# Ledger of designs, part 67: peptides against a protein of PDB entry 3EFO

Target 1, 262 residues: chain A of PDB entry 3EFO
Amino acid sequence: SQLADLYKSCETDALINFFAKSAFKAVLHQPLKVIREILVNQTAHMLACYRKNCASPSAASQLILPDSMKVLPVYMNCLLKNCVLLSRPEISTDERAYQRQLVMTMGVADSQLFFYPQLLPIHTLDVKSTMLPAAVRCSESRLSEEGIFLLANGLHMFLWLGVSSPPELIQGIFNVPSFAHINTDMTLLPEVGNPYSQQLRMIMGIIQQKRPYSMKLTIVKQREQPEMVFRQFLVEDKGLYGGSSYVDFLCCVHKEICQLLN

## One batch from the design tools (peptide)

Design b1_p28_1_s3 (made by RFdiffusion4, then SolubleMPNN; from b1_p28_1 with T2R E3A V10I F12E V25L I26V S28K)
Fold by OpenDDE base, seed 1:
Structure b1_p28_1_s3 (fold): chain B 262 residues (1-262), chain A 28 residues (1-28)
Amino acid sequence: as target 1 above (262 residues)
Amino acid sequence: SRAELEEEIIEEAQEELKKRGLELLVDK
């Protein structure tokens, strides 16, 4: 059917970009709560329409997602938890306004990275390899106290260090003897010159090269106060200020779909 | 790589939803 063909041609990243810009524009005229509700309703309606008109009959306990939209709820949930739509006390009004304006001009690739950051386990780096480490899920469950992770969303770059990070890596990156000696006020890594340091700098350069904005580097130590800001970028996790985990969001969407179809 | 990550997200969600009495199905 024509409708089935429409769903097959659907591009999730483009939809998220569209919804983001629409929602961010609406911020000027509507309460944030209402905007979030609209986004959830739109998501439910799209999926309900698919189930009604395109999918085979299924049990009420089943959530059916077309392949083209299989990750739409993931990124929609990220959008819903963004500081522009879900206000956080640690984010200033000016910063929210700035981010809102930036997203309004972002292309699909930029917005996608913005809403779902890249999280790289750099403690696993092979200095002899030219490949970037494989990104992991943006969740606390993927962090390790023994690990070092680089997070980038196109606007900010974070270097997160576990409390038990390898001393040799700390020495290699920062030229200090221990975790406690790392200065988190620095915005640039020191020029240590060893292979690991050079490889890390190369990776950071590659990430930066693909983005239109210069990302400021923030060094984050696990269990220190600034880590709270970093954790807000772990978009799959339950939010501290009203955001849901992805699974919880799926349950919510499922319930809404059922209500629409019954 | 991104595709692999997304597949992992879906698979994990499927498992977690089963625990809640729901079945997530991807219609290809």
Scores: peptide ipSAE 0.708, ipTM 0.967, DockQ to the pose 0.901
Fold by OpenDDE base, seed 4:
Structure b1_p28_1_s3 (fold): chain B 262 residues (1-262), chain A 28 residues (1-28)
Amino acid sequence: as target 1 above (262 residues)
Amino acid sequence: SRAELEEEIIEEAQEELKKRGLELLVDK
C-alpha cells in the first residue's frame, strides 16, 4: 500500500527531469548506447515493480501504467531520441554540448517543454482571439501540406510551411506572393503589420515570454533540406537515426517488463 | 490543454497497440 501510494504521487515531469540530468551527466563517462539502455531498463524496472506489487493480476499482453506515469513512456522516448543521447549528423558536437549544459540547469517545466515541444497550428489563428491555438501532437501525422505550424521547445522556434500553405497567409506573414518566394535564411519575421502578422508575432512573444532563453526562429519549407532538422522535433515519430516511434517504444518497454517478470 | 493532448496520445496508443495484440491499460 505504501508503494502504491508512492506511485500515485509520482510526477512524470519531475522524473523526466531527473532522468534527463542523470543521463546527460553520464554522457561524460558512458557510451550513448549504454545510457539509452539504462534509461529503458530503469523505465521497465519501475513499471515492472508496479505491475508486480501494485497492479491487479493481468495478462502478459497487457501493459499496465499507473495514472501518474501514463505518459512517462512518451517523454522517456523523447529523452531517448534527444540529440544529446542519440547523436545526429545534422547536430554539431558543439550544439549537443550546449544543449546538454542547458538541460543540466533546467527546471521541470523547462525540461518538459524541451523534450516535448509545443506544435501550434498557426494557420488556424483567430486574429480576434488572444488565446493561443491548441497544441497538436508532435508528429508528422498532425502536419498538413495546407498548414503552417509553429514549433517551440524553449531553445528553438520553427515556423513550418506546408507546400500548399495558403498564399494569403504567406503574404500576410512574409509579404511575398508565394511559397517559393519565402526566404528561409531569415531569422526574423518581417514587420508586415496586418492583423494576422501581428497575431502571429503576439503568439511568438507569448511563447518567448514564458521561457528563460531567447529562441532563434528558423523558417522551414516542407520538402526542403532544412525540414529534416525540423522533423527531429516531431518526437513521437520514428527517428531517422535509431529513434523509435512512441508505439514502438511502448512495445519495447512491454517486452522488457515481461522479461523482468517472466 | 496539455492534459487533453496527453489523453489523446494515450488513447491513440491504446488503439495502435491493440492492432499489435497488446492492451495498454491505465490504472486510476
Scores: peptide ipSAE 0.706, ipTM 0.966, DockQ to the pose 0.918
Fold by OpenDDE base, seed 2:
Structure b1_p28_1_s3 (fold): chain B 262 residues (1-262), chain A 28 residues (1-28)
Amino acid sequence: as target 1 above (262 residues)
Amino acid sequence: SRAELEEEIIEEAQEELKKRGLELLVDK
């Protein structure tokens, strides 16, 4: 059917970009709560329409997503938890305004990275490899106390260090004896000159490439207060300020779909 | 890759939702 073809041709990245810009524009004249509700409603309506017109009959306990939109809820949830739409005390009004303006000009690729950051396990780096380490899910469950992770969303870059990060890596990256000696006030990594340091710098350079803005580097130690800011970028997790986990969001969407169809 | 991560997200969601009495189905 024509409608089925429409769903098959749907581009999730483009939709998210569109919804983000529309929502961020609406911030100027609508309450944040209303904007978030609209986004959820729109998501539910699109999926309800699919269920009604395109999908095979299904039980009430089933949530059916077309393949083209299978990850739409993921990124929609990320959008909903963004500091522009979900105010967080640690984010200044100016920063929210700045991010809002930036997103309004972002292309699809930029917005995707912005809403779902890259999280790279730096502790697994192979200094002999030219390939970037495989990104992991943006969730606390993917972090390790023994690990070092680099997170980037096109605007910010974080280097997160577990409390039990390997001393040799700490020495290699920061040229200090231990985790405790790392200065988190630095915004640049020292040029230590060893292969690991060079590889990390190369990776950071690659990540910075083709990004329209220079990403500020923030060093984050696990269990220190600034880690809370970092955790807000773990977009799959439940937020501290009203954001839901992806699974919780799916449940919410499912309920709304059922309400629309019944 | 991003696609691989997305598939992982979906698979994990399917498992978690099943525990909650919901079945996430992806129509291909």
Scores: peptide ipSAE 0.706, ipTM 0.967, DockQ to the pose 0.892
Fold by OpenDDE base, seed 3:
Structure b1_p28_1_s3 (fold): chain B 262 residues (1-262), chain A 28 residues (1-28)
Amino acid sequence: as target 1 above (262 residues)
Amino acid sequence: SRAELEEEIIEEAQEELKKRGLELLVDK
């Protein structure tokens, strides 16, 4: 059927890009609350339509996602939690406007990275390897007090340091003896020159290579006030200012689907 | 890879939703 073919041909990344631009355009003339509601409704309607017309009969307790859209709710939730659609006190009006305008011109790849950042455990780096470390989930649950993580979303780059980060790594990266000695006002890593430092710099370079914007580096210490800004980029987590966790969002979507079909 | 990460997300969501009395199914 035409409908079945439509779902099979659906590309999540393209849809997210479309919804993002649509929503961000709507910010100019609609309340944020309404925009968010529309996005949720659209998500629910798409999935309800699939369940009704394409999926096999299922119990009310089941949430059926077509394979092509299996991660759509993930990124939709990220979109909903973005500072453009969900105001945050620490984000200025100018910054929000700037990000809105940027997204309006982003391609699919850029928007995906923007809404779901790369989070890399750089404390696991092998200085002899040329491979990038595998990205982890953008959630606090994937952080560790003993770890060091690099986060990038195409616009910002963060280096997050656990309170128990290995002193040898701190020395290698910052050329200081301990966590307490790290200056978080730095926007550039020092040229230490050891293999670990060089490897980290190379990784940062690779991340920056095909991005249209130069990402400013922010160094963040765990448990310091600026970490709160960093946590906003952990998009799978429950938002501090009204955003839902991914699982909570799925529950919400499921409920709405059921309402539509019952 | 991104695909592997996404699979992990889905699997974890499936587990968590089961705890809430919901079943997440991916229709291939």
Scores: peptide ipSAE 0.707, ipTM 0.967, DockQ to the pose 0.901

Design b1_p28_1_s4 (made by RFdiffusion4, then SolubleMPNN; from b1_p28_1, 13 letters changed)
Fold by OpenDDE base, seed 5:
Structure b1_p28_1_s4 (fold): chain B 262 residues (1-262), chain A 28 residues (1-28)
Amino acid sequence: as target 1 above (262 residues)
Amino acid sequence: DRAALEEELLAEAQRELAKRGLELLVDK
């Protein structure tokens, strides 16, 4: 059917970009709560329509996603939890305004990275390899107290350090004896000159080269106050200020779909 | 890569939703 063909041709990345721009435009004349409700409603309607018209009959306990939209919910949840749509105390009005303006002009690739950051376990770096570490899920469950992670979303870059991160790596990156000696006020890594430092800098450079904006580096120590800001970029997790986890969002979407079809 | 990450994400979601009595099904 024509409708089935439409779903097959759907591109999640493009949809998210569209919804983001639409929502961010609406911020100027609609309450944030209403905007979020509209986004959820639109998501539910699209999926309800698919279930009704394109999918085979299914049980009420099933959440049916077309293949083309199988990851739409996760990115939609990221959009809903963005500081522009979900105000957070740690984010200034100016910062929200700035991000809103940036997204309004972002292409599909840029918006995808913006809403779902890359999280790289750099403590696993092989200094003899030029390959980037494989990104992990943006969730606290993927962090480790013994690890060091680099997070980038096209606008911000965070270097997260576990409380038990290896002293040799700390020395390699910062040229200091221990975790306690790391100065988190710096926005640039020191030129230590060892292979590990060079490799990390190279990775950061590669990430930066692919982005139109210069990313500000923030060094974050686990269990320190700035980590709270960092955790907001772990977009799969439940937010501190009203944002749902990915799983909770899926449940919400399922509920909405059922309500529409009943 | 991104595709592998998304597959992992979906697989975990399927498991977690199953614990809640829901079945996440991708219709291919």
Scores: peptide ipSAE 0.703, ipTM 0.968, DockQ to the pose 0.909
Fold by OpenDDE base, seed 4:
Structure b1_p28_1_s4 (fold): chain B 262 residues (1-262), chain A 28 residues (1-28)
Amino acid sequence: as target 1 above (262 residues)
Amino acid sequence: DRAALEEELLAEAQRELAKRGLELLVDK
């Protein structure tokens, strides 16, 4: 059917870009709560329509996603939790306005990275490899107290350090003897010059080269107050200011679909 | 890489939703 073909041709990245721009435009005229509700509703309607018209009969306890939209919910949740749509006290009005404006001009690739950051476990870096480490899920569950992670979303770059980060890596990156000695006020890594430092800088450079905007670096220590800002970029987790976890969002979407169809 | 990450994400979601009595299915 034509409708089935439509779903097959859908591109999640493009859809998210569209929804983001639409929502961010609406910020000027509608309350944020309403905008978020509309996004959820639109998501539910799209999936409900699929279930009704394209999918085989299924039980009420089933959430059916077409392959083309299998990751739509996660990115939609990221959009819903973005500081432009979900106000966070730690984000200034100017910053929100800035991000809003940037997204309005972003291409599909840029918006995808913006809403779902890359989280790289750099504590496992092979200094002899030219490959970037494989990104992990943007969730606290993927962090390790012994680990060091680099997060980038095209606008911001965070270097997160676990409380038990290896001293040798800390020294390699910051040229200080321990975690406690790391100065989180710095926005640039020191030029230490060892292989690990060079590799990290190379990785950061590669990430930066792929993006049109210069990313500001923020160094974050685990369990320090500024980490709360970093945690907001762990988009799969439950937010501090009303944002749902990915799983909770899926449940919400399922419920909404059921309400539409039953 | 991204595809692998997304597959992992979906797999975990499936497991978590199952705990809540829901079945997440991807229709190919």
Scores: peptide ipSAE 0.702, ipTM 0.968, DockQ to the pose 0.930
Fold by OpenDDE base, seed 1:
Structure b1_p28_1_s4 (fold): chain B 262 residues (1-262), chain A 28 residues (1-28)
Amino acid sequence: as target 1 above (262 residues)
Amino acid sequence: DRAALEEELLAEAQRELAKRGLELLVDK
């Protein structure tokens, strides 16, 4: 059917870009709560329509996603939790306005990174390798107290350090003897000159070169106050200001689909 | 990389939803 073909041809990245721009435009005319509700409704309606018209009959306890939209919910949840649509006290009005304007001009690739950041385990770096470490899921569950992680979303870059980060890595990156000596007010890494420092700087450079905007570096220590801001970029987790975890969002979508069809 | 990450994401979601009595299915 034409409808089935439509779903097969859909690309999640393009849809998210479209929804983001539509929602961010609507911010000027509608309350944020209403905009979020519309996005959830649109998600549920699209999936309900698929279940009704394209999928085989299924049990009420099943959530069926077409292959072309299998990751639509996770990115939709990221959009819903973005500071433009879900205001947070730590984000200024100017910053929200800035991000809103930026997204309005973003292409598909840029918006994908913006809503779902790259989280890289820097502590696993091989100084002899030119390859970037494999990204991990944007969740606190993927962090470790003994680890060091780099997060980038095209606008911001964070270097997160666990409280038990290896002293040798701390020395290698910051040229200080311990975690406690790291100055989190710096926005640039020192040029220590050892292989690990050079590799990290190279990786940061590669990430920056792929993006149209210069990313400011923020150094974050685990359990310090600025970590709260960092955690908001762990988009799969439950938000502090009303945002759902990815799993909870899936449950919510499922419930709404059932309400539409039953 | 991204594809692998997304597959991992879906697999974990399937497991977590199963614990809640829901079955997440990807229809190919």
Scores: peptide ipSAE 0.714, ipTM 0.970, DockQ to the pose 0.899
Fold by OpenDDE base, seed 2:
Structure b1_p28_1_s4 (fold): chain B 262 residues (1-262), chain A 28 residues (1-28)
Amino acid sequence: as target 1 above (262 residues)
Amino acid sequence: DRAALEEELLAEAQRELAKRGLELLVDK
């Protein structure tokens, strides 16, 4: 059917970009709560329409996603949890305004990275490899107290250090003897000159070169105050200020679909 | 790559939703 073909041709990245720009434009004229509700409703309506018109009959306990939209919910949830739509006290009005304006001009690739950050396990770096480490999911479950992770979303870059991160890596990156000696006020890594430091700098450079904006580096120690800000970028997890986990959002979408169809 | 990450994400979601009595299905 024509409708089925439409869903098959759908591109989630493009949709998220569209929804983001629409929502961020609406911020000027509508309450944030209303905007978020609209986004959820739109998501539910699209999926309900698919279930009604394109999918085979299914049980009420089933959530059916077309292949073209299989990851739409996760990115939609990221959009809903963005500081522009879900205001957080640690984010200034100016910062929200800035991010809003930036997103309004972002292409699809930029918006994807912006809403779902790249999280790289730096502690697994092979200094002899020319490849970037494989990104992991943006969830606390993927962090480790023994690990060091780099997070980037096109605007911000975080270097997160576990409380038990290897001293040799700390020495290699910061030229200090231990975790306690790391200065989190620094916004630039020292040029230590060893292979590990060079590799990390190379990775950071590659990430930066692919982005139109210069990303500010923030050093984050696990269990210190700035970690709370960092955790907000773990977009799959439940937010501190009203944002749902990915799984909870899926349940919410399912419920909404059922309400629309019953 | 991104595709692999998304597949992992989806697979875990399927498992977690199953624990809640929901079945997440991708219609190809």
Scores: peptide ipSAE 0.704, ipTM 0.968, DockQ to the pose 0.910

Design b1_p28_2 (made by RFdiffusion4)
Fold by OpenDDE base, seed 5:
Structure b1_p28_2 (fold): chain B 262 residues (1-262), chain A 28 residues (1-28)
Amino acid sequence: as target 1 above (262 residues)
Amino acid sequence: PSHVAFDMSLPREELEEQAAKVVEEHLE
């Protein structure tokens, strides 16, 4: 059907870009709560329409997503939890305004990275490989105390260090003997010159490639205060200030779809 | 099929696994 073809052509990244810009524009004249409700409603309506008109019959307990929108819920949840739509105490008004303006000018590729960051387990790096590490889900569940992770969203870059991260890697990256000696005030990695350091720098360069803005680097130690900021980028997790987890949002969307179809 | 189905009646842990799989496939 024509409608089925439409859903096949609707890619999540394009939809999120559209919804983000629409929502961020609406911030100028509508309450944030209303904007968030509209986004949820739109999501539910789109999926309800698909279920009704395009999908094969299934149990009401099933949440049916077309392939093109299989990750729409996770990205929509990211949008809903963004500081522009969900105010956070640690984010200044100026920062919110800045992000709003940035997103208004972002292309599809930029916005998808912005809302769902790339999280890379760099402690698994093979210095002999030219391939980037496989990205992991943006959730605390994917972090490890023994790990070192690089997170990037097109604007910020974080190097997260577990409390039990390997001393040899710490030495390789920072040229210091231990986790405790790492200076988190630095915004640049030292030029250590060993293969691991070079590989990490290369990866950072690749991530920065073709991004419109130079990402500032923040070094984050696990269990230190700045980690709280980092955790806000773990977008699949439950937020501290009213944001839902990915799974919670799935439940929310499903509930609303059921209400629409009953 | 041209769709993904989450069984919302499943226990939370199983639903989380299904959800994780969808995202992981997307990241690949």
Scores: peptide ipSAE 0.731, ipTM 0.967, DockQ to the pose 0.881
Fold by OpenDDE base, seed 1:
Structure b1_p28_2 (fold): chain B 262 residues (1-262), chain A 28 residues (1-28)
Amino acid sequence: as target 1 above (262 residues)
Amino acid sequence: PSHVAFDMSLPREELEEQAAKVVEEHLE
């Protein structure tokens, strides 16, 4: 059917770009709460329509997503939790305004990275490989106290160090003997010159080359105060200021779909 | 399959696992 074909052609990244720009424009004229409600309603209506008209009959307990929208709920939740739509005390008015303006001009590729960051386990790096490590989900559950992770969203870059991160890697990256000696005030990695350091710098360079803006590097130690800022980029987790987890949002969407169809 | 189905009646842990799988496949 024409409707089925339409859903097949609707890619999540394009939809999120559209919804983000629409919502961010609406910020000038409507309350944030109303905008968020509209986004949730639109999501539920699209999926309800699919279930009713395009999907085979299934149990009411099932949440059915077309393949093209399989990660729509994840990204929509990220949009809903963004500081432009969900005000947070730690984010200044100027920063919110800046992000709003940036997103209004972003293409599809830029916006998807902005809302769902790339999180890379760099402690698993193979210095002999030219391939980037596979990205992991943006959730605390994927972090390890023994790990080192690089996070990038097109505007910011974070290097997160677990409290038990390997001393040999710390030495390789920072040329210091231990976790405690790492200076988190630095915005550039030292040029240590060993293979691991060079590989990390190469990875950071690749990430930066694909983005239109220069990303500032922030070094983050686990359990230190600045880690709270980093945790806000773990977008699948429950937010501190009213944002839901990914799974909680799935439940919310499912309930609303059921209400629409029953 | 042309769609993904989550069984919302499953225990929370299993639902989280299914949800995680969908995202992980996307990240590959």
Scores: peptide ipSAE 0.730, ipTM 0.967, DockQ to the pose 0.867
Fold by OpenDDE base, seed 4:
Structure b1_p28_2 (fold): chain B 262 residues (1-262), chain A 28 residues (1-28)
Amino acid sequence: as target 1 above (262 residues)
Amino acid sequence: PSHVAFDMSLPREELEEQAAKVVEEHLE
């Protein structure tokens, strides 16, 4: 059907870009709470329409998504939790305004990265490979105390270190003997010159390569206070200031769809 | 498949696993 074809062609990244710009424009005229409610409503309506007109009959307990929108919920949740739409005490008014303006000018590729960061396990790097490690889900559940992770969203770059991260890697990256010696006030990695350091720098370069803005690097040590800022970029997790987890949002969307159809 | 289905009646842990798979597939 014509509708079925429409849904097949509707890519999540394009939708999120559109919704983000629409919502961020609305910030000037509507309360944030209302904007968030509208976004959820629009999401539910789109998916309800699909279920009604395009999907095969299924149990009411199932949340049915077209393949093109299989990750729409997770990205929409990211949008809803963004500091522009959900104010956070740790984010200044100026920073929020800045991000708003940036997103208004972002293309599809930029916005999808902005809302759902790339999280890379760099502790498993193969120094012989020039390929980026496979990205993991932006959730605390995918972090490990023994791991080192690089997170990037096009504006910020974080290097997160687990409390039990390998000393040899710490030395390789920072030229210090242990986790405790890492200076988190640094915004640049030292040029240690070993293969691992060079590989990491290369990866960082690749990540930066096609981004329009230079990403500031923040070093984050697990269980230190600044880690809380980093955790806000773990967008699948429950937020500290009213944001839902990815799964919670799925439940929310499903509930609203059911209300629309039943 | 042309669509993805989450069984929302499943226990939370299983739902999380299903949700995770969808995102992980996307990240590949």
Scores: peptide ipSAE 0.729, ipTM 0.966, DockQ to the pose 0.869
Fold by OpenDDE base, seed 2:
Structure b1_p28_2 (fold): chain B 262 residues (1-262), chain A 28 residues (1-28)
Amino acid sequence: as target 1 above (262 residues)
Amino acid sequence: PSHVAFDMSLPREELEEQAAKVVEEHLE
C-alpha cells in the first residue's frame, strides 16, 4: 500500500533530526513540558497509524514498529531527555542555548550521533586490528569495573575507567602505575608511544574525523564526581532529572497507542 | 510488511532483552 511504502521510507535518523529541530524551535514559544508531550503524542500517533493501517492484526499487548522505525523510541527518548527539553541543574542556560543552536544546524548523521552517543569498549582493543571495536549500548549495564570505555557524541569525548581497569592498560594509556595515579584534570592523552596507546589515539582520530567540532576529552574515573556527568550520556538508562529509561519509554508509547486505538 | 514486535506483557527482564536486541542490531 501507499501508506506502507511511506513508512518504509521514514528512516529514524531523518525523523529524529526533524523532530529535534522542530522541538528546539518550539522552545522559544512553548513550555518544555508541552513540547515533550507533543513529541510523545506524535510518536504514538505515527505508530498507531501504522498499526491500524499497515500492520497485521496482533494482540493489544504488542508494540508494533515498522523496521524503519524500530529504533525510533530509543532515539525519541534521547531527544526527550536532552538538556534543551529537560532542564538539568548542572547545565547552564548558556550551554542549553549553545546545544540548541548546534542541533538546529546539524545534518542527519550529526544529530544521530549527538542524541545517541557512540560507546566503545576500548579495553577489548586488538592492537593488530584496523577496525574500530563494536559499539555497545549506552547503558550502565554495558559498563564493567574492569573495563575502559570511550564515549563520543560529536561534541564531547569521555574516557571512562573502571575502578578495576587493568593496570597494564592504564600504564599503556597514561604512563602511570595505577588507577589512583591517573590525573583526571588532563584533557589530552600522553604520547606514550606503545601499540595500545597508538591504537587508542587512532580510534580517537577516526571518531574526530568528519565531525564539525573538535571534541574535548574528559577523563572519568568510576565513582568519582565527574562520573555523574558521564552517566548522563548513558541515554538508555533512567535519567537523574525525570528522564525515562528506554524500556520505560516503550511502555509509555505503547500505553498511549492503546489509548488512541481503543 | 517487515516489522518488529515487542510483547509488552512479558516480564521486564525479557522485554529488556528484546529491546536490547533491536538496538544492538542497529549498532552493527
Scores: peptide ipSAE 0.732, ipTM 0.967, DockQ to the pose 0.943

